# Ledger of designs, part 89: peptides against a protein of PDB entry 6DSZ

Target 1, 361 residues: chain A of PDB entry 6DSZ
Amino acid sequence: NYVVTAQKPTAVNGCVTGHFTSAEDLNLLIAKNTRLEIYVVTAEGLRPVKEVGMYGKIAVMELFRPKGESKDLLFILTAKYNACILEYKQSGESIDIITRAHGNVQDRIGRPSETGIIGIIDPECRMIGLRLYDGLFKVIPLDRDNKELKAFNIRLEELHVIDVKFLYGCQAPTICFVYQDPQGRHVKTYEVSLREKEFNKGPWKQENVEAEASMVIAVPEPFGGAIIIGQESITYHNGDKYLAIAPPIIKQSTIVCHNRVDPNGSRYLLGDMEGRLFMLLLEKEEQMDGTVTLKDLRVELLGETSIAECLTYLDNGVVFVGSRLGDSQLVKLNVDSNEQGSYVVAMETFTNLGPIVDMCV

## One batch from the design tools (peptide; aimed at target 1 V261 Y343 M347)

Design b2_p29_3_s1 (made by RFdiffusion4, then SolubleMPNN; from b2_p29_3, 17 letters changed)
Fold by OpenDDE base, seed 3:
Structure b2_p29_3_s1 (fold): chain B 361 residues (1-361), chain A 29 residues (1-29)
Amino acid sequence: as target 1 above (361 residues)
Amino acid sequence: AAAQAAAIAAAFAAKVDEEEYLKKLAESL
């Protein structure tokens, strides 16, 4: 019996950076269909540490660090609604990926949302939120002692959610989401009560945003609030301040992914459908009272890469460009532009052999 | 191939003050 070693998937459908193997290690985690690849970022480049097979296509992959954990845990949700929380453990040369918790979060009744599976984690690690079905928001409370991921649904009146994130700096877990109704697209916030298992009114809303508003970025403190990315505009709102820009350069192609560069949320990478890489810059204004407010938003073209499905900043100006349609890349951001005005240099290219069509025979 | 490997090693070996680096990048944009 020749075990035809099925060709390993090469198309990237998710990537994250954090401290998964240890508190000190910087890791790149790459999702390739059912496969999770774990790398350590070293002075010599990406060192492969472990590959993990998952029980289905990875739909959500997020790192999070509960209070009292020395390193990040990994939340994974598959397209078949299998959820798990993974921990990396190393004892000498023995490497184990431990399932801290697992569960199936599929509902028997519900319309799967057109925009697919969305999974988000509260920045204070109080809960995981899942938008799986229209008119439902699923909550998984994060409890240290719970090996079984239990979820409950909260009814969401907004049936057509485009994107959703948890906000930073909120006393209660607070979601911000873009939704569509017959009047257009809007942004709304809700507080999530774990105790009452219901939504409370959130701190702010913005009706009638851009018609093609597609992404929410939660902004860390001191700014707080959210960035809303559309086809023509990028807007910021935190309840007290609203700012919008409409840089002509973003109209040429739809922004499809983003990644935060720094912990304070002053800089973001944006990737579009043409493989253009942008930096979104949040300009600070320090007030006389010591408060930091957003002065302006700026978008700058860095250069061209493979069409990103996902982006993640590693360190030292190195970015991983995860591509589904093309080759994935490690790129360097240079301080000085080249003769073509590009700040991007490809360091390494990872050949994409195309989607493994699982022919269900 | 050797030049590429050297460039990769150089890019990862330079523990530059990341904040200073990103600040300079932002100023150059």
Scores: peptide ipSAE 0.387, ipTM 0.862, DockQ to the pose 0.852
OpenDDE base, seeds 1, 2, 4, 5: peptide ipSAE 0.121, 0.022, 0.000, 0.021; ipTM 0.649, 0.439, 0.276, 0.449; seeds 2, 5 fail the geometry check

Design b2_p29_3_s2 (made by RFdiffusion4, then SolubleMPNN; from b2_p29_3, 15 letters changed)
Fold by OpenDDE base, seed 3:
Structure b2_p29_3_s2 (fold): chain B 361 residues (1-361), chain A 29 residues (1-29)
Amino acid sequence: as target 1 above (361 residues)
Amino acid sequence: SEEQRKAIEEAFSAKIDEKEYLEKLAKSL
């Protein structure tokens, strides 16, 4: 019996940092097709603690902390529309991954969106939002006592959603999304009513954004609002303030991923299709009334890495570069540039043996 | 390599004031 040790998947399709194992531990979670790898960030580096097999390719992986939880919970959605909320539980040396809630969120009717599955969590943990099908937004209310993930659909008039996020600092859960119509790409907001199971008018909209606007970043307080990333421009809008930059350096390659570095959203990492790593900086202006507003946006080239599918800042200037097309990396951000003008040094490289095409036989 | 291992241990053990470090980086950019 040749136990063909099925080669473990090495291509990374998602990564997230948070406090999943405990309130004190910093974790790196890596999605590799159907496998979830859990690491603890230690003084010696990444320590593996658990590997979990999922019943399908991981399409969404997000950490969130409901009010009164001591540590983060993990939301996973698979490409087969199996949703679960996972908790890490340790009892001495015994490590268990507990399913707090699960459900299948597949609809019998709907066109699967061409831009794939989008899953987002409200920053106040009131709901999960899912864009699975054109013209539908699925809502999963978050309730602590519910072991069954119940979902409902709200109709979207906008059939071609490019990206969507929940905004911060909103009284009601509020989505911000880029959509395309025959006139171009636009940004719109909606409030989500859990009671009425409908959309209400959101706080703002921005018509006629850049034709290649592809990503929405929700910005935490005190700034609030959203960043819209295109091929040629990066724009900020919060309802009161609009700011746009068009740095020539981003025109060379499409930005494909981002990660927030600071809890207040003052800095972001951006990765493009050429493996360039950028920092997006939000410059603050303190008003006489004590309000903080966005003064300017700046984009700076840090250096070159593997082509990132996902990025996550760990600690101490260490970044994990999750790659699907190349080797994943641990990189150090340095304060001073090297002789080549790079602020990035590769510390560790994780060999990618290629995408395990799950041949669905 | 042993040098790479030491560099990793140094990077992860540094316990730098992240805020100060990131502010210094942002000023150098």
Scores: peptide ipSAE 0.487, ipTM 0.917, DockQ to the pose 0.858
OpenDDE base, seeds 1, 2, 4, 5: peptide ipSAE 0.476, 0.477, 0.479, 0.481; ipTM 0.912, 0.916, 0.914, 0.916

Design b2_p29_3_s3 (made by RFdiffusion4, then SolubleMPNN; from b2_p29_3, 13 letters changed)
Fold by OpenDDE base, seed 1:
Structure b2_p29_3_s3 (fold): chain B 361 residues (1-361), chain A 29 residues (1-29)
Amino acid sequence: as target 1 above (361 residues)
Amino acid sequence: DEEKKKEIKAAFSEKVDEEKYLEELAKSL
């Protein structure tokens, strides 16, 4: 009887940093197929705290902090459309992951979107948005008293959504999305009415963005607005200000992931398909009235890593590079470049043994 | 590797001023 010890997943398909174990702890959460790994960032490095098996492949993993929570909650959506909100609870040495809410958000009718599952959370924690099917935007209202995740659909006129985020600083929950129509790719915004269960006109739109515009980054205040990443260009728009750059260096490889470094959204990490790591810099201009506006965008090459599926800044210039195709890494960003002109030093490498073939025996 | 453990410890043990550190990095770029 060879007990084939099922090899644990090693390929990373998501990572997030936040305060999940406590308000004071910095955590790294890593999604590896059906497994969630929880680490605490310590003065000695990453300390493993808990591993959790999920009832399916993790498709969405997002930390959020509702008003009056002391620490972050974790939203997970599986590829089988099982949604849950998880809480970390420690009582002495006993560590439990509590399901605060759960639900299945699968629709009986709908074409699964070709760009896969997108899950987003309103920065003010009013709702979760899900793009699961073409022509539908699913909304899960966030209510503290509800253990059952109830969702409703809003019809999208835009059938081919590429990426979507909630914007910051909006009175109503507002989505910003890249979509494709016969005329090209465009950016649009919608306000989401929970009351009427419909979209209202958003604050701005940008028609005819780059044909390969693939990602939306919501920028926090004071800048607000969104960054749109394409193959050849990076653009910013907030309704009042538009700025575009076309740095030649990004044409060499497709940017596939991003992570916000600063809480104010002044710096982002970008990863491409060759494993190049970039810093996107937002230069601020302070106006005479004390308003902060975006002056310029800059992209700089930091160095080379494993091909990132996801990136997350921890602290002290340490970045976790979650890789699906290669080994995941902890890397340090150095102020000074090395002899090769790299600002990136690999501290730790986590061997990727490849996809777990679920041998359904 | 004891040296690698020491490097990891050094990277995490010295809490830097994040903003200052990232500003210095941004100036070096």
Scores: peptide ipSAE 0.477, ipTM 0.893, DockQ to the pose 0.897
OpenDDE base, seeds 2, 3, 4, 5: peptide ipSAE 0.000, 0.474, 0.000, 0.469; ipTM 0.304, 0.895, 0.234, 0.895; seed 2 fails the geometry check

Design b2_p29_3_s4 (made by RFdiffusion4, then SolubleMPNN; from b2_p29_3, 16 letters changed)
Fold by OpenDDE base, seed 1:
Structure b2_p29_3_s4 (fold): chain B 361 residues (1-361), chain A 29 residues (1-29)
Amino acid sequence: as target 1 above (361 residues)
Amino acid sequence: AAAQAEAIRAAFSAKVDEEEYLKKLAEAL
């Protein structure tokens, strides 16, 4: 009986950073198929803390901090629609991952969306939103003060949603999404009414965006609004200000992932299908009344990395590049370029052994 | 914590008007 030691998954399909182990610890969480790896980010590098086996392939992995929590909780959704909320608990040397909530969010009827499962959390932690099926948006209320904490579906008139996020700074939870219809791709917003269990008209819309608009980034205050990333263009909209750029450099390869660097949303990392790493910069203009508005958008090429499936800025210019196709990396962003014009230096590489064929032997 | 657990469990039981959904889906195919 050859015990084939099942090789551990090495391909990264998601990563997030936050304060999961404690309020003070900076963590890197890495999804590798059915495995969650938890690290503490230290001055010496990544310290492994715990590995957790999940009941299926991780499709969504998001950190969030409800009111009154000292540290982040982890929302996970699997490809088989198993949802859980996890808490890290340490008691001396004993480390436990506590399941605060779990359930299956699968509906009996629905067409699974071609763009896969999308899971998002309202920045104010009022709800989780799930796009699982075409024409449906599932709401999971998180507000403890509401008596009706029952999940529900809202119908989307827009059947082909490409990407969706919750916006920041909205009185009611507000989604912004890119959708496709026969006329092209468009951006729309909806307010989510927990009381009426319906969509209300959102603050803005933008019809006829770039045909290949694929990603929505919700921008924190003071800017607010959203960034829409396409193949050829990057656009910003907040209901008042619209700004678009079409830097030729982004046309060379499709941007496939992004990560916010600054809490105020002034900088974002972008990764493309060639492993190019960019910085997207939101330039501020301070008005005489003290209001901050977006002046301009700028994209800078930082250098080359492994092809990112996901990116996360850690601290001190260190970035984790999670790769599905290649080796994952820790890279350092430098202020000055090297002789080749790169601002990126590889610090550590994590060998990708390829897809784990779950040979259930 | 308990409320969140209940909310997630309730997500499975969320009903959609199946007939109108299927109609709209069929019209979009």
Scores: peptide ipSAE 0.343, ipTM 0.830, DockQ to the pose 0.011
OpenDDE base, seeds 2, 3, 4, 5: peptide ipSAE 0.080, 0.286, 0.006, 0.071; ipTM 0.643, 0.812, 0.280, 0.706

Design b2_p29_4 (made by RFdiffusion4)
Pose (drawn by RFdiffusion4):
Structure b2_p29_4 (pose): chain A 361 residues (1-361), chain P 29 residues (1-29)
Amino acid sequence: as target 1 above (361 residues)
Amino acid sequence: SEAVQKALKELEEEDEESTRFSELIEKTE
């Protein structure tokens, strides 16, 4: 027999922003299935440079440039457990994606967990963290000689884990995650020590959270902490400081995705399965001592995009809406809500044949 | 509503000198 592709996969599973082509090259990297698309934000709109194709299902896609690098290094993990670090190199008139490092990191003894694979990267590029199997948190230290991607497993007493994030602004690599056991689910803090390959007691107390907490947000350096998005209550956790708001405006649909807008983290974008688009706010309270603190949380609806699996703010009040169940599109957010109450205006839609349930000729 | 307007306004000011997406915005208008 023989199989060919009549149409490339159109559903968008992942999208990230960063400086990948050069410095201050606003790149939009869109992950379909086995395809990877790279764009440069130009005055025209989204203009591509190179659409590559891999022999795997892209499950983790993150960007970073470690200590003393020219441009961001891309990291990709296949669902069959193929890890690689890539670098866009336009040194010649052509384009080559050199593979700085690669290595298969499958464990012969783990059970894939509910909520699938999670790939997190240290705030200062100390290591790559993986959550492939239950009870096993895998660490991949980041240096130069680790070109044959080597790795080691730590053990995780917390068995059922929902979402994991690396916390900003800590003494060393620290992890914040939501896990589940009997008596609801909680949030616990750990420290990753890649010198002893162990877990150390985390920065702050273990808190009880909402029963349906589904997302953890890494809050940047000026504020620090972690934002946990559940079904009904949006909570902020940072050591002893704790804030939460529970607008009934949210419970109607589960919040699925989030995206950081400002570098400060004062504004965030949220998405519903009903197709909404929120703006999560961390309002500031600059005090007498020239320092900046955070006072409250406010969530107010912006309008509606399509159902988003990915979410990314590009530039000049524009957000790319990566849709897996429908057409992905381009959106302009305006200060003046011109028509009705939707601060959201569609600019461009991308044909997504969506989940093909049935068909005929 | 007021908080959203303030937040978007501050964002517009931060991106005031940006020329990215300008030609596409003009065509959309």

Design b2_p29_4_s1 (made by RFdiffusion4, then SolubleMPNN; from b2_p29_4, 8 letters changed)
Fold by OpenDDE base, seed 3:
Structure b2_p29_4_s1 (fold): chain B 361 residues (1-361), chain A 29 residues (1-29)
Amino acid sequence: as target 1 above (361 residues)
Amino acid sequence: SEAVKKALSELEEENKDSTRFSKLLEKVE
């Protein structure tokens, strides 16, 4: 009887950074198929704290902090549509991951979207939004006392949503999404009414964006609005201001992931299919009235890493590169380039042994 | 470019008081 010790999955399919274990701790959370790994960022590097087995492949993993919470909560949605909100609790040496709320959000009727599951959280923690099926937007209201995640659907006229985010600084929860119709790809916004369970007209739209527009980044205040990333262009829109850049360097390979470096949204990391790491810079202009507006967008090549499935800036110029196809890495961003012109140095490499089917024997 | 150096310099300055990865960074230097 060869007990094939089933090797733990090593391919990363998601990562998030926040304050999950405490208000002070900086955590890296890594999704590896059905496994959630929780790390604390220390002076020595990543310290493992806990591994959690999930009842299915992790499809969505997002940290959020409701009003009155001292630390972040974790929303997880599995590929089998099991949703939960998790809390880290430590009592002495005992570490528990507590399920605050759970629910199954599967619909009996619906076509699963080809672009997969999208899960987003309103920055003000009013709701979770889910794009699971074509023509539907699922809403989970976030109520403090509800142990059962209740969801409802709102019909989307736009059947082919490419990406969707909640915008910042909106009185009502507002989504911004890229969608495709027979005329091309477009950006639209909707306000989400919890009371009426419907969409209201959003603050802005942008018709006929780049044909390969694939990602929406919600930009926090003071800028607000969204960045739309395509194959050839990066655009910004906030309802009042529109900016577009088409840096030739991004045409070489498709940008596939992004991460905000700082809370104000002035800097982002971008990763492409060739493992190139970029910094997207939002240049600010201060107006005479003290308002901050976007002056320009810039994209700068930092260097090369493993092909990122996900990126997260940690601290001290250290970035975690979560890779599905290659080894995951901790990389350092340096102010000065090396002899090859790279600003990126690999610090640690985490070997990816490939997709190990977690055969629960 | 000047832009990337500026951005990275600003980032370094913003994080100068952080001890996260401090010992790890010492080993890589």
Scores: peptide ipSAE 0.687, ipTM 0.962, DockQ to the pose 0.886
OpenDDE base, seeds 1, 2, 4, 5: peptide ipSAE 0.686, 0.684, 0.686, 0.685; ipTM 0.962, 0.962, 0.962, 0.962

Design b2_p29_4_s2 (made by RFdiffusion4, then SolubleMPNN; from b2_p29_4, 10 letters changed)
Fold by OpenDDE base, seed 1:
Structure b2_p29_4_s2 (fold): chain B 361 residues (1-361), chain A 29 residues (1-29)
Amino acid sequence: as target 1 above (361 residues)
Amino acid sequence: SEAVKKALAELEEEQKDSTRFQKLLEKAA
C-alpha cells in the first residue's frame, strides 16, 4: 500500500495582501488550488503561519474590513460555489481560522460564464457581488450577525460581462463593468439597490472601448473612477474625465493581472503573458479648489518575472509574483536599473512542480 | 525612464521607516 502522499499543490491561482492575522501584521495569502497559505511579512521575509484546506478549488479570495473590525476578514468562493467568510483568531499559541459565515451560492438555472467566476467586494463593505452566470449578478449583503450567506440575483441586460468591479466613493454600491455586445465592447456602471434588489442607472458609461478591453481597475479616491485595460490601450474614466494611452510596449503581450501599490491608487503593477512587469503611473493635477484630478497615465517596463497569475505589492519595494505556469517569486523593485535595464531582482523563488493531476483512478 | 525612477524613489522614501523585509534586503545587497 504505497500511500502516495498527494504532493501539495504549488501552482498559485490567487494572492492577496492585507491585515488578516492582526491590525498591525501585513499578511500574504496565497491560494494554491484547494489550499490557502497564510504568511506574515517580517524583517526576515515571509513567515508561514497557517495552511488551510478548502473544500474545493479557490476561485475568489478577497480581504475586506467591515466598519468596526480591527483586522481584515477573508471572503472565499470555491469553484463549486461554496462561499465563506473567514476570520483569523489567535489565543496565545492557538491559531484558529473561524468561519463567520458560509453558504452555497449555486443557482439551479443559469449558464456558467465563459470568462469564469468573478467575485468583488464593495469598498464600503455593504455587499459582495458575484458574476457566476451570464445575465445574472449575484449579491450577498454583508451583515455582521448573519452566519448564513444569503444571496439574491439581479438580472443583467448585458449578457457577456468581461470584468466587473465596485467603484470607490459612491453613495450607493456601484459596479463598473466591461461587456461585449454585437457592436463591440463597452463600459457601463450600475448602482445596486439592496432594498429594491435591482440596478439603478450608474453615474457614467463609455461605449465602444477597445475591442479587447479585458480588465477593470477601480481607482480609489481622490481620483475615483476606473481604469480599463485592453490589448492596445489603457483608458481612465470617472464620469467627468476621460484619458486614454496606447503605449506600444503593451501590444506585445496581453496584460493578465494587476495590483495597486498605494492606497491612493497612484501606482499599479501590471503583469503580462510573457512575464513582463510594468508600473502604471497616475499623474495627479491639483485644482485650485483642492480637488485632485488625473493629469496623465504612464506605463513603464520594470523588468521580467515568472508569468504572473497574480501580483501583490508587499512593502519596501518587495513584490510577490504568484505564478500558475512557472515558479512564484519574491522580487525587489530597485530605484536603479541593472546592466540589462531591469528594475526587478528576484530574491526568492518558489518551485512550481506543475499541476498535480489527482488521477482518481 | 525618469518617471519610473522617480516613482520608485518616492515609494522607497514613503516606506523608509518600515522594517518589513529589512534583514532580507540587507542579505541580498
Scores: peptide ipSAE 0.647, ipTM 0.957, DockQ to the pose 0.879
OpenDDE base, seeds 2, 3, 4, 5: peptide ipSAE 0.640, 0.644, 0.643, 0.640; ipTM 0.956, 0.957, 0.956, 0.956

Design b2_p29_4_s3 (made by RFdiffusion4, then SolubleMPNN; from b2_p29_4, 9 letters changed)
Fold by OpenDDE base, seed 1:
Structure b2_p29_4_s3 (fold): chain B 361 residues (1-361), chain A 29 residues (1-29)
Amino acid sequence: as target 1 above (361 residues)
Amino acid sequence: MEAVKKALAELEEEQKDSTRFSKLLEKVE
């Protein structure tokens, strides 16, 4: 019996960081097709803790901390629309990944969105939002006592959502999304009523954004609002403040991923299709009343990495670059640039052996 | 100081007490 050890997937299709194993541990979670790898960040580097096989390709992977949880829970949605909430439990040397809740969120009707599955979690952990199908926004209320993930749909008038996030600091769960219609691309917000299972008018909208606006970043307090990333421009809007930049350097290649460095949303990492790594900087201005407003946006080139499918800032200037097309990397951000002007140094490289062509014999 | 250098220096200072990757970084520095 030749146990053909099926080569494990090496291409990364998602990564997240948080406190999954404990409140104190910093974890890196990596999705490689159907495989979830869990690491602890240590002084020595990434220590593998557990590998979990999922029943399907991981399409969404998000950490969240409901009120009264000591550590993060993991939401996973597969490409087959299987949703679960996972908890890490360790008892001595025994490590268990426990399913707290699960459900299938597939609809019998609906056109799967061309831009794929989007899954988002309200920062206050009131709900999970899913864009699975055109013209529908699926809501999973987060209830601790419910082992079965139940969802309902809210109709979206906007059929072609490009990206969507929950905003921070909203009394009601509020989504911000980029959508396309015959007139172009636009940004809109909706409040999500769990009670009425409907959308209410959101706090703001921005019509006629850049034609290639592709990404929404929800900005934490104190800034609030969202960043909209396009091909040529990066814009900030929070209902009261609008600011746009058009740094020439981003025109060279499309920004495809981002990660927040700071809890306050002052710094972000951006990765483009050429493997360039940028830092997006939010400069604050303190008003006389003690309010913090956005003064300026800056984009700075850090250096080059593998083409990132996902990025996550870890700690001490270390970034994980998850790559689907190339080798994943641990890179160090240095204060001083090298001779080539790069602030990025590769510390570890994880060989990507490419997609295992399951030769269906 | 370039904005990037300042931002990176601030980040380093904010995290100076963290021991995460400390031994790994010693090998790279």
Scores: peptide ipSAE 0.656, ipTM 0.954, DockQ to the pose 0.796
OpenDDE base, seeds 2, 3, 4, 5: peptide ipSAE 0.651, 0.656, 0.653, 0.653; ipTM 0.953, 0.953, 0.953, 0.953

Design b2_p29_4_s4 (made by RFdiffusion4, then SolubleMPNN; from b2_p29_4, 11 letters changed)
Fold by OpenDDE base, seed 1:
Structure b2_p29_4_s4 (fold): chain B 361 residues (1-361), chain A 29 residues (1-29)
Amino acid sequence: as target 1 above (361 residues)
Amino acid sequence: MEAVKKALSELEEEQKDSTRFSKLLERLA
């Protein structure tokens, strides 16, 4: 019996960082198709802790911390619409990944969205939102006592959602999304009523954004609001403040992923389709009343990496570059540029052996 | 100082007490 050790997937399709193993541990979680790899960030680098096989391709992977949890929980949605909430438990040397809740969120009716599955979590952990099908927004209320993930749909008039996030600092869960209609692309917000299972009017909208607006970044307090990334422009809006930049450097290649560096949302990493790594900077202005407003946006080229499917800032200027098309990397951001003007140095490279073509014999 | 250098310098200063990757970085320096 030749146990053909099926080569493990090496292409990264998602990564997140947080405190999953403990409140103190910084973890890197990597999704490689059906495989979840859990690492602890140590002084020596990434230490592997656990590998978990999932019953399907991981489509969504998000860490969240409900009120009264000491560490983050992990939400996973598979491409087959199996949802689960996972908890890390360690008892001595025994490591268990416990399913706190699970459910299938597939609908019998609906057109699967062409842009794929989007899963988002309310920053206050009131709900999970899912864009699975055109014209529907699925809500999973987060209840600690419920082992079964129950969902309901809210009809979304906007049929072609490009990207969606929950906003920060909202009394009610509020989504911000880019959508396309025959008139172009637009940004809209909705409040999500769990009680009434409906949308209410959100705090703001921005009609006729850039035609290639593709990404929404929810900005934490004190700024609040959202960043909208297009092909040619980056815009900020929070209902009161609007700011747009059009740095020529981003026109060269499409921004495809982002990661927040700071808890306050002052710095972000951006990755494009050419493997360029950027830093997006939010410059603050302190008002006389003590309020913090956005003064300016800046985009700075850091250097080049593998083409990122996902990015996560870890610590001490170390970034994980998760790549689907190339080798994943740990890279260091340096204060001083090298001779080529790059602020990025590869520390470790993880060989991507490509998709295992299951040769169905 | 270039905006990028400032941002990276501030980030380094903010995280100077973190030991994460410290030994790895020392080895690669």
Scores: peptide ipSAE 0.694, ipTM 0.967, DockQ to the pose 0.816
OpenDDE base, seeds 2, 3, 4, 5: peptide ipSAE 0.685, 0.692, 0.691, 0.690; ipTM 0.967, 0.967, 0.967, 0.967

